# Designs tried in a protein design run: peptides against a protein of PDB entry 4LZF. Part 46

Target 1, 155 residues: chain A of PDB entry 4LZF
Amino acid sequence: GGRLVVFPNGTRKELSADGQTVKVMFFNGDVKHTMPDQRVIYYYAEAQTTHITYPDGMEVLQFPNNQTEKHFPDGRKEITFPDQTVKTLHPDGREESVLTDGTIIQLNPDGSKVIQFNTGQREIHTADFKRREYPDGTVKTVYSDGRQETQYPTG

## One batch from the design tools (peptide)

Design b1_p30_1_s2 (made by RFdiffusion4, then SolubleMPNN; from b1_p30_1, 17 letters changed)
Fold by OpenDDE base, seed 3:
Structure b1_p30_1_s2 (fold): chain B 155 residues (1-155), chain A 30 residues (1-30)
Amino acid sequence: as target 1 above (155 residues)
Amino acid sequence: MEKELEEQKEEIKKKKEEAEKLLKEHQAEL
């Protein structure tokens, strides 16, 4: 059968009968749970935070404000913010945010920014200009020197 | 076991501070 060990400090350790599951309940309310798939689940009572570590180096963090983070072995991070925006941080420095309305914001390593609006409009920001592209083919550009240009659709 | 617990608590504190920074940056970007 399973075993329960109670330590003098009040920490408790539960072992499954097969020995594949281990649950440690610390005296301070923290919990460490080792699963058969070798993932380790930490719950920190004071921080109200869950931290899951996987054998391949994957980590999952769940914070009390409903922010969730996935830290991938390749260095990529996926953050789900409390507003349900999903932001991906890539190892090359590229960032992508997907809003709940379907808007996508891309930050590139060169400092350029691209916004794909849910309306089908696209906005491109560079050091030299801001450009807005409309679904009808109209393109408006505002250059860093204050010059403005409008390109009308060919129709 | 107590030492391991304390080390993990300091690690999670740091990760929480980093997460709060990311949230602040996100809110400033929108």
Scores: peptide ipSAE 0.315, ipTM 0.836, DockQ to the pose 0.861
Fold by OpenDDE base, seed 2:
Structure b1_p30_1_s2 (fold): chain B 155 residues (1-155), chain A 30 residues (1-30)
Amino acid sequence: as target 1 above (155 residues)
Amino acid sequence: MEKELEEQKEEIKKKKEEAEKLLKEHQAEL
């Protein structure tokens, strides 16, 4: 059968009969759970935070404010915010936010920004201009020098 | 085990602070 070890400080360790599952309940209320697939689930009682580590280096964080983070071995992070926006941080410095309404916001390493609106409009921000593209093919550009240009679709 | 617990508590504290920063940055971007 399984085993229960009780330490003098109040920490408890439960071992499954097959030895594949280990649960440590620390005296402070923290819990460490080692699973058969070698993932380790930490629950931090004071922070009310769950931290899952995988043998490939993947990490998952679950915070009490409903924010969830995935930290990939390649350095990429995927954050689900409390508002349910999903943001991806890439190792090259590129960021992408996908809003619940389908709007996509991209931040590029060069400081440029692209917003793909759910209406089909797109807005591009660079050091030199701000550009709005419309579904009908109209393009409006405001340059950093204050010049404005409108390109109309071919009828 | 006690040393491991303390090291992990410091790690999670740092990760929580980083998460709070990311949330603040997200709210400022919208």
Scores: peptide ipSAE 0.330, ipTM 0.840, DockQ to the pose 0.840
Fold by OpenDDE base, seed 5:
Structure b1_p30_1_s2 (fold): chain B 155 residues (1-155), chain A 30 residues (1-30)
Amino acid sequence: as target 1 above (155 residues)
Amino acid sequence: MEKELEEQKEEIKKKKEEAEKLLKEHQAEL
């Protein structure tokens, strides 16, 4: 059968009969589960946070405000915010946010910003200009010096 | 085990603070 060890401080350690599962229940209410697939699940009672670590270095965080984070071994982070926006932070410094309405916001390492609206319009922000691209092929550019250009689709 | 628990608590506190920062940055971008 399984084993239960009770420590003088109130911490409890449960081992499954097969030895594949270990559960530590700390005196403060924290819980550590080591699973057969070698993932480790920490529950922090005070923070009300779940932290899962995988053998490949993947980490998953679940916060009490409904924010969830995936930390990939390559340094990429995927954050699901409470509003259900999904933001990806890339190791190269690129950031991408996907909103629930289908809008995509991209921040590039050079400081440029691209917004792909759910309407099919696209807005590009650089140090030199703001550009709006329309589905019909019209492009409007406002330069940093105040000049404005409109390019019409060539039909 | 108690030392491991303390180290893990400090780590999770830091990760929570970083998560709160990311949320504030997200709210400022919208």
Scores: peptide ipSAE 0.345, ipTM 0.846, DockQ to the pose 0.851
Fold by OpenDDE base, seed 4:
Structure b1_p30_1_s2 (fold): chain B 155 residues (1-155), chain A 30 residues (1-30)
Amino acid sequence: as target 1 above (155 residues)
Amino acid sequence: MEKELEEQKEEIKKKKEEAEKLLKEHQAEL
């Protein structure tokens, strides 16, 4: 059978019969679960935050504002914001945000930004220009010097 | 065990602050 240990400070430790599952309920309301798969689930009562650690180094965070984060062993982070935007931070410094409307925002390590709109329009931001590409092939460029150029589709 | 808990609470506090920073950066990007 399982075992329950109650400590004088009010902390409780539950052990499964096989010893593969350990649940520690701290006196302050914090909880630590060690699972058979070696996953550790922390709940921090004061922060109202859940933190899951995996044997491979993956971490999952769930914050009280509904922000969730996955921290991958390769250094990549996937953040789901309260607005349900999913942002991926890549180890190379690239960032990608997928909005709920299907818009994709890419930030590149060189500081350039690319927005792929759900309408099929694309916007490119560089140090030298801001460019809007339209599905019909029209391209509008505003250069940093204030010059504007429109390229019309050849048709 | 209690010492480990306090260290973990400090770590989670830091991670929460980092998460709040990411949220601010996200809000500024939109």
Scores: peptide ipSAE 0.309, ipTM 0.834, DockQ to the pose 0.830

Design b1_p30_1_s3 (made by RFdiffusion4, then SolubleMPNN; from b1_p30_1, 17 letters changed)
Fold by OpenDDE base, seed 4:
Structure b1_p30_1_s3 (fold): chain B 155 residues (1-155), chain A 30 residues (1-30)
Amino acid sequence: as target 1 above (155 residues)
Amino acid sequence: LEEELKKLKEEIEKKKAEAEKLQEEHQKEL
């Protein structure tokens, strides 16, 4: 049979009959579940946050504002913001944000930014210029010196 | 268990601060 241990401070520890599931209910309302698959589920009562740790080093965080985070063992992070934007932080320093409208924002380690708009337009930001590419092949460039250039499609 | 609870609280406060920073950075990117 399972075992329940009640500590003097009010913390409770539940053990399954097989010992594979352990539930610690802390006196402050925090909960720690150790599962048979070695996943550990933390619930922080004051923060209303759920934190799941996996044996491979993956972590999942669920915050009360609906922000969710996946922390991968390779150092990659995937964040779903309250607005449902999904941002991926890559170990190489690249960042990618996918907005709900289908816009994709890429931040490169060199500080350049690329925006792929849902309209098929692309905007490229570098130290030297800001460039807008249009689906018709028109390219508008504003250089850091204030010069502007428009390249028209060869049609 | 009290020491574990203390560590868990310290960890979650750190994770919350990191999450808040990510939210602030996201709002600046939009």
Scores: peptide ipSAE 0.313, ipTM 0.846, DockQ to the pose 0.820
Fold by OpenDDE base, seed 2:
Structure b1_p30_1_s3 (fold): chain B 155 residues (1-155), chain A 30 residues (1-30)
Amino acid sequence: as target 1 above (155 residues)
Amino acid sequence: LEEELKKLKEEIEKKKAEAEKLQEEHQKEL
């Protein structure tokens, strides 16, 4: 059968009969649950936060405000914010936010920004210009020196 | 186990602070 160990400080340790599942209930209300697949589920009682660690180095965080984070072994992070925006942080410094309306915001390592609007318009921000591309093929550019250019679609 | 609990507490406080920073950065990006 399973085993229960009770420590003098009030911490409890439950072991399954097969020894593959271990549950530690700390005296402060925190819980550490080691699963047969070697994932470890931490529950932090004060923070009301769940933290899952996987043997490959994957981590999942679930916060009480509905923010969820996935920390990949390659250094990538995927964050689901309370507003349900999904942001990906890439190891190269590129960031991508996907909004619930289908808008995509990309931040590049060079500091450039690209917004793909749900309307099919695209906005590009660089050190030298802001450019708006329209679904009809019109392109408007405002340069940092104050020049403006409009390119019209070939009819 | 007490040392483990201390380390876990330090780790989660760091992760919470990082999560709060990400939320602040997200709100500035919109």
Scores: peptide ipSAE 0.312, ipTM 0.845, DockQ to the pose 0.821
Fold by OpenDDE base, seed 5:
Structure b1_p30_1_s3 (fold): chain B 155 residues (1-155), chain A 30 residues (1-30)
Amino acid sequence: as target 1 above (155 residues)
Amino acid sequence: LEEELKKLKEEIEKKKAEAEKLQEEHQKEL
């Protein structure tokens, strides 16, 4: 059968009969589960936050505001905001946000910004210009000096 | 049992420091 150990400080440790599952209920309300797959689920009672660690180095954080963060072993971070926007932070410094409407916003390490609209339009922001690309091949550029240029698709 | 309790106390203190760090990181990325 399983084993329950109760410590003098009120901490409890539950062991499964096979010893593959361990549950520690700390006196402060924190809970640690060690699972057969070697993932560790820690619940912080004061912060109401769940932290899951995997053997491969993957980490998952679940916050009380319904934000979820995934920390990948490659150094990538994926944040799911309460509004279900997903932001990915890449190790190269690139950031990508996917909005619920399918719009993709990319921030590049050079400071440029690319917006891929759900309409198929694309907007590129650089230090020198803002450029709008249309599905028909029309390109409108507004330069930092206020000059505007429209390029039409070569028919 | 006393040694196990000592290890569990050390784990709580470690996890408290980890929780504080994780909360600070969470607030900066919004």
Scores: peptide ipSAE 0.137, ipTM 0.756, DockQ to the pose 0.123
Fold by OpenDDE base, seed 1:
Structure b1_p30_1_s3 (fold): chain B 155 residues (1-155), chain A 30 residues (1-30)
Amino acid sequence: as target 1 above (155 residues)
Amino acid sequence: LEEELKKLKEEIEKKKAEAEKLQEEHQKEL
């Protein structure tokens, strides 16, 4: 059978018969559950947050506002926001947000921003210009100096 | 176990603050 240890502070430690599963129930209601696969499930009672750690260094966070985060061992993060936008933070500093309407927002390490609208329009923001590309092949550029350029599709 | 609990609380509060910051940054991008 398993073993239950009760500490004077009210913390409880439950061990499976094989010792591979360990459940610590802290006196504050927090729970640490170590699984046979070496993943550790933390539940923080006050924060109502679940934190799962994997032996490869993967972490998963589930917040009470429905934000979910995946922290990959390579330093990449994938965040699902309460609005269901999925944002990926890359180790190189690139960020990508995928909105529920299909709009994709990319932030590049150079500070440039690219928006791929669900309409097929693309907008590119750099230090030097804001460019809008239309599905018909028209490209409108507004430069930082106030100059405007329109490129028409070559027939 | 009390020291572990303390450390875990500090870690989760940090992660929560980072998550809140990410939410704030996301709201500014929209």
Scores: peptide ipSAE 0.312, ipTM 0.846, DockQ to the pose 0.818

Design b1_p30_1_s4 (made by RFdiffusion4, then SolubleMPNN; from b1_p30_1, 16 letters changed)
Fold by OpenDDE base, seed 4:
Order: structure tokens, then sequence, then C-alpha cells
Structure b1_p30_1_s4 (fold): chain B 155 residues (1-155), chain A 30 residues (1-30)
């Protein structure tokens, strides 16, 4: 059978019969589950936050405001914000946000920004210009000096 | 186990702070 250990401080430790599952119920209300697959599920009672750690170094955070984070072993982070925007932070410094309307916002390590709109329009921001690309092939560029250029699709 | 709990209390404060910073950055970008 399983074992239950009750400590003088009120912390409880429950062991499964096979010893593969361990549940620690801390006196402060925190709960730690160690699973057979070696993932650890930690619940912070005061913060109402769940923190899952995997043996490969993956971590998952679930906050009470509905923010969810995945921390990958390679250093990548995937954040789902309360508004359901999904932002990915890449180890190379690239950031990508996917909005609920399907708009994709990319921030590049060189400081450029690319917005792929759900309409099929694309906007490119650099130090030198802001460019809008339209599905029909029209390209509008506003340069940092205030010049504007429109390139029409070759008919 | 008490030492583990202490470490976890420190960890959650760090994780919350980092999460709040990410949220604040996101809200400024939209």
Amino acid sequence: as target 1 above (155 residues)
Amino acid sequence: LEEELKKKKEEIQKLKKEAEELLAEHQKSL
C-alpha cells in the first residue's frame, strides 16, 4: 500500500504503493507532485500558480491571470497572454507575436519589424523606411526623410 | 522540506516578476 508521512509542521508526504508518485502537501498549502515520468507539478497556493518542470528542462507556468508560459530547454519562450496573443521569444533575439485576429508581428534582431496582417497586407519597418505591401503587388514606401514611393504591380 | 519551500517562495517571486515584465512589454507593443 501507499505511505503517508505527516510532519510536525503539518506538511504531509504521500507515496504511492509503487513509490513512483510522490505528493507533498506543504503546511502553507503548496502542493508538489513528482510523477512517474519525473515531471514535477508544483502548485503555489498563495500565488495560485502552477509550475511544471520536465526532466529535459522544459518548464510550464500557469498564472492566475491566464498567462501561460513555456520555457524550452533551448532558451525559447512561448507566452500566451491573457488576451490570447501568443508571443515566442527565440534565442537569436527574434520575437514573434500571433494575435487572435491572425496578425503576425515579428521583431528581428536587427531592429526591423514585420507585420503580416490578416488581410494579406505586409508592413516592414526598418531604420530607413516603413513599407506596406499589398496583395495586388502594390508597394508603398515611406522613407525616414519623408519621401514616399509607390511601386505599382507590373501589368 | 522547509528549505525547499523557502527556495520555492523565492522562485515564484522571480517568476511572477518576469511574467509581469513580459505582460507590460506586450501591452506597450499593441
Scores: peptide ipSAE 0.537, ipTM 0.922, DockQ to the pose 0.833
Fold by OpenDDE base, seed 2:
Parts: C-alpha cells; structure tokens; sequence
Structure b1_p30_1_s4 (fold): chain B 155 residues (1-155), chain A 30 residues (1-30)
C-alpha cells in the first residue's frame, strides 16, 4: 500500500505503493508531484500556475490567463499567448511569432523584420529598405532615401 | 520542506514577472 506522512506544519507527503510517485501537499496549498519519468509537476496554489520540470531541463509553465510557456534546455522559449499566437525566442536572439491567421513575423538579431503574410506576400524591413514580395514574383522596394524600385517577374 | 517553499515562492514571482513582460511585449508588437 501507499504511505502517508503528515508533518507537524500540516504538509502531507503521499508515496505510491510502488514508490514511483510522490505527492507533496504543502500547507500553503501548493502541490508537488514527482512522477515515474522523473518529471516534477508543481502547482502554485496562490498563482494558480502549473510548472512542469523535466529531467532533461525542459520546463513547461501554464498560467491562469491561458499563457503557456515551454523553456527548452538550449535556452529557446516557446510562448503560446492567450490570443493563441505562438512566439518562439531563439538563443541567437531571433524571434518568430505565428499568428492564428497563419501570418509569421520574424525578428532577426540584426534588427531586420520579415513578415510572411497568409496571402503569400512577404515584407522585409531593414535599416536600408522596406521590401514587399508578391506571389506573382513582383518585388517592390522603398529605400530609406526615398527611392523606389520595382522588380517585375520574369515571364 | 519550508526552505523549498521559500525558494518556490521566489521562483514563481520571477516566472510571473517574466511572463507578464513577454505578454506586454507581444501586445506592443502587434
């Protein structure tokens, strides 16, 4: 059978019969589950937040506003916002947001921005220009000096 | 166990703050 340990401060520790699962119910309402796969599920009662830690260093956060975060061992973060946008923060400083309509916004470490619209159009922002690429192969560039260039598709 | 709770309390405050900052940044960018 399982074991229950009750501490003087009111914290309780439950051990499964096989000893593979440990549940700690803290006196403040927090709950810690250690699972057979060595993941730890921590529930913060006051914050209503679930924090899962994996033995490889992966972490998952679930906040009460429906924001979910994955913290990868390599330093990458994947955030699902309440609006269901998924943003990935890369260790190199690149950021990528995928909107619910399929639009992808990329921020590069050099400060450039690339927007891949759901229409198939792409927009590139740099210090020197703003460029729009169209599905037909037309490319329009507006340079910072006010020059405009149009490249037509090769027929 | 009490030390663990103290550490966890500090951890969640940090995690909440970072999450709020990410959300605020997201809301400014769109």
Amino acid sequence: as target 1 above (155 residues)
Amino acid sequence: LEEELKKKKEEIQKLKKEAEELLAEHQKSL
Scores: peptide ipSAE 0.537, ipTM 0.921, DockQ to the pose 0.847
Fold by OpenDDE base, seed 3:
Structure b1_p30_1_s4 (fold): chain B 155 residues (1-155), chain A 30 residues (1-30)
Amino acid sequence: as target 1 above (155 residues)
Amino acid sequence: LEEELKKKKEEIQKLKKEAEELLAEHQKSL
């Protein structure tokens, strides 16, 4: 059978019969579950936050404001914000935000920005220009020197 | 277990701060 250990400070430790599941209920209301797959689920009672750690180094955070974070072993982070935007932070410094309307915003390590609009338009921002590409093949470019260029589709 | 709890209290404060910073940055970018 399982066993329950009660400490003088009020912390409780439950062990499954097989010893593969351990539940610690801290006196402050925090709860720690160690699962058979060796993931650790920690619940912070005061912060109302769940923190899951995996043996491979993956971490998952769930905050009370509906922000969720995945911290990958390679250093990548995936954040789901309360507004349901999903932002990915890559180890190389690239960032990608996917909005609920399907708009994708990419920030590149070189400082360039690309926006893929849900309308099929694309906007590219560099140090030298801002360019808008339209679904019909029209391309409008505003250069840093103030020059403007329109390229029309080959229809 | 008391030392574990102390470490966890420090950890959650850090994690909350980092999460709040990410949210603040996101809200400024839109």
Scores: peptide ipSAE 0.534, ipTM 0.921, DockQ to the pose 0.846
Fold by OpenDDE base, seed 5:
Structure b1_p30_1_s4 (fold): chain B 155 residues (1-155), chain A 30 residues (1-30)
Amino acid sequence: as target 1 above (155 residues)
Amino acid sequence: LEEELKKKKEEIQKLKKEAEELLAEHQKSL
């Protein structure tokens, strides 16, 4: 059978009969589950946050405002914001945001920004220019000096 | 177990702060 240990401070520890599942109910309301697959599910009662840690080093956070985070062992983070935007932070400093409308925003380590619009238009921001690429092959560039160029598709 | 609870209390404050910073950054970028 399972075992229940009650500590003097009110913390409770439940052990499954096989010993593979451990549930600790802390006196503050926090709950820790250690599962047979070695994942640990920690619930912070005051913060209303769930923190799952996996044996490979992956972590998952679920916040009460509907923000969720995946922290990968390679240092990558995937954040789902309350607005349902998914942002990926890469270890190289690259950031990618996928908006609910399908727009993709990429921030590069060099400070350049690329926006892939759901319309098929692409916008590139650099220190030297802002460029808009259209699906028809038209390219409009506004340079930092105020010069504007339009390149039309050669057809 | 009390020491673990103390450690977890510190951990969640850190994680919450980092999450709030990420949200604030996101809200400024749009």
Scores: peptide ipSAE 0.537, ipTM 0.922, DockQ to the pose 0.831

Design b1_p30_2 (made by RFdiffusion4)
Fold by OpenDDE base, seed 3:
Structure b1_p30_2 (fold): chain B 155 residues (1-155), chain A 30 residues (1-30)
Amino acid sequence: as target 1 above (155 residues)
Amino acid sequence: SLVDELKAQRAANEAALAAAEKEPAEVFHF
């Protein structure tokens, strides 16, 4: 029931018996699968990269170094690096990295930085100061002018 | 970018297929 079409340029098209799956094998070695759910799986042979596109506009790229990129319809990008760190790039310019140990690093468009450590400590970096917040409620601030301030938890 | 180059290659492949579909092809049934 299936059908294979061989074109003069060397590209081939294979249709399933039910007509719901189409496989195109391009002359350069690239492969395209159109699935019943309308997702398209494209394999770039030379780059060894898989590119999945979804009907809602979602895109997923899988690179040969095990890096994965998700491109969301809202403009957000999520990158999973080979070391399994996940970096999210937001449309507003905010960047957020989640490390494998659970540490979260946030970079804000104004240049400020927030680190949420897996220990429960938080560090805030601005143009004016670096501040460390401890789980016990202690807050230590080092200002850009060299002043230091320690706020102890209220009893 | 690498991704842009890949997408350009894909577009060229799709255009070549669209042109080839207008010409005689060999068809196999299984």
Scores: peptide ipSAE 0.502, ipTM 0.925, DockQ to the pose 0.904
Fold by OpenDDE base, seed 1:
Structure b1_p30_2 (fold): chain B 155 residues (1-155), chain A 30 residues (1-30)
Amino acid sequence: as target 1 above (155 residues)
Amino acid sequence: SLVDELKAQRAANEAALAAAEKEPAEVFHF
């Protein structure tokens, strides 16, 4: 049969009969489940937050406000915000946000920024200029010194 | 950060469990 161990500090440990599942109920209300597939589900009772760790090093955090964070073994992080915006943090320092309207915002390690609008327009921000690219091929550049340039599709 | 605080709380709970496992406990079989 299964076993329940009750420690003097109030923590309890429940073991399944087959030994494949372990449930720890900590004295502060936190709960840890070790599953047959070796994933560990930890629940922070006060914060109402679930933290899943996988044998491959993947981690998933689920917050009570519906935010989810995935921490990949390669160091990449993916945050799904309550509004369903998804932000990816890459190990090289690149950040990408995908908005619900389809807009994509990329922040590059060099500090440059690229916005791909859902309209098909693209805006590039660097230390030296802001450039707007239009679907018709028109490109407008505003340089940091205030100079402006427009390039038309026909040259 | 909040996550760091939570991880610290978990670490304290795990340490307390590890210490408690060296002490007498009540065992129930079912």
Scores: peptide ipSAE 0.500, ipTM 0.925, DockQ to the pose 0.882
Fold by OpenDDE base, seed 5:
Structure b1_p30_2 (fold): chain B 155 residues (1-155), chain A 30 residues (1-30)
Amino acid sequence: as target 1 above (155 residues)
Amino acid sequence: SLVDELKAQRAANEAALAAAEKEPAEVFHF
């Protein structure tokens, strides 16, 4: 049979009959499940947030607004926002956002920004310029000093 | 951050449990 341990502080620990599952019900309403696969599912009752930790170091946070955050063992983070935008934070400092319309926004560690629009246009932002690349091969550059340059595709 | 606060709350809960496990508890078998 299973067993229930009731601690003086109000926390309870329930052990399954097979000993493979442990459920801790904390005095504040939080709940922790330790699963046979060694995954730990923690529920923050007040915040209505679920936090799953895996033996390999993976972590998953699920918020009540449907935002999900994945923390990978390599230090990468992936955030799925309620609007289904996915933002990836890389260990090297690079950030990428994929919008639902297919637009990709990249922030580089050097401070540069690249936007790949769903139209096929690309915009590059650096300290020195903003550059727009068009599908036809036209490239327009606006430099920080206000100069503009347009390169047309050679036919 | 919110996540840090949550993790801190969890840590406090776990610490309280660890302390409580050193004290007499009621055990029910079923």
Scores: peptide ipSAE 0.504, ipTM 0.925, DockQ to the pose 0.887
Fold by OpenDDE base, seed 2:
Structure b1_p30_2 (fold): chain B 155 residues (1-155), chain A 30 residues (1-30)
Amino acid sequence: as target 1 above (155 residues)
Amino acid sequence: SLVDELKAQRAANEAALAAAEKEPAEVFHF
């Protein structure tokens, strides 16, 4: 059978009959589940936040506002915002946001920015220029000095 | 950060549990 341990501080530990599941109910209302697959599900009662840790080092945070954060073992983070925008933070400092409309915003470690619009247009921001690329092959560049250049698809 | 505060709270809970496990407890078998 299962086993329940009640500690003097009010924390309780419940062990399943097979010993593969452990439930800890802390005195403050927090709950910790250790599952047969060795993932640990921790629930912060006051914050209403769930924190899952996996044996491979993966972590998942679920917040009461429906934001979810995945922390990968390689240092990458993936944040799903309440609006369902997904932002990926890469270990090299690159950030990528995928909006619900399909727009992709990339922030590069060098400070450059690339926006790939759902229309097929792309905008590149560097220290030296802003460039808009159109699906027809037209490219418009505005340089930091205010000079503008248009490149047409035919050359 | 909020997450850091939560992790600190968890750490305190885990430490309290570890201390409590050294003391007599009531054990129920099912």
Scores: peptide ipSAE 0.499, ipTM 0.925, DockQ to the pose 0.927

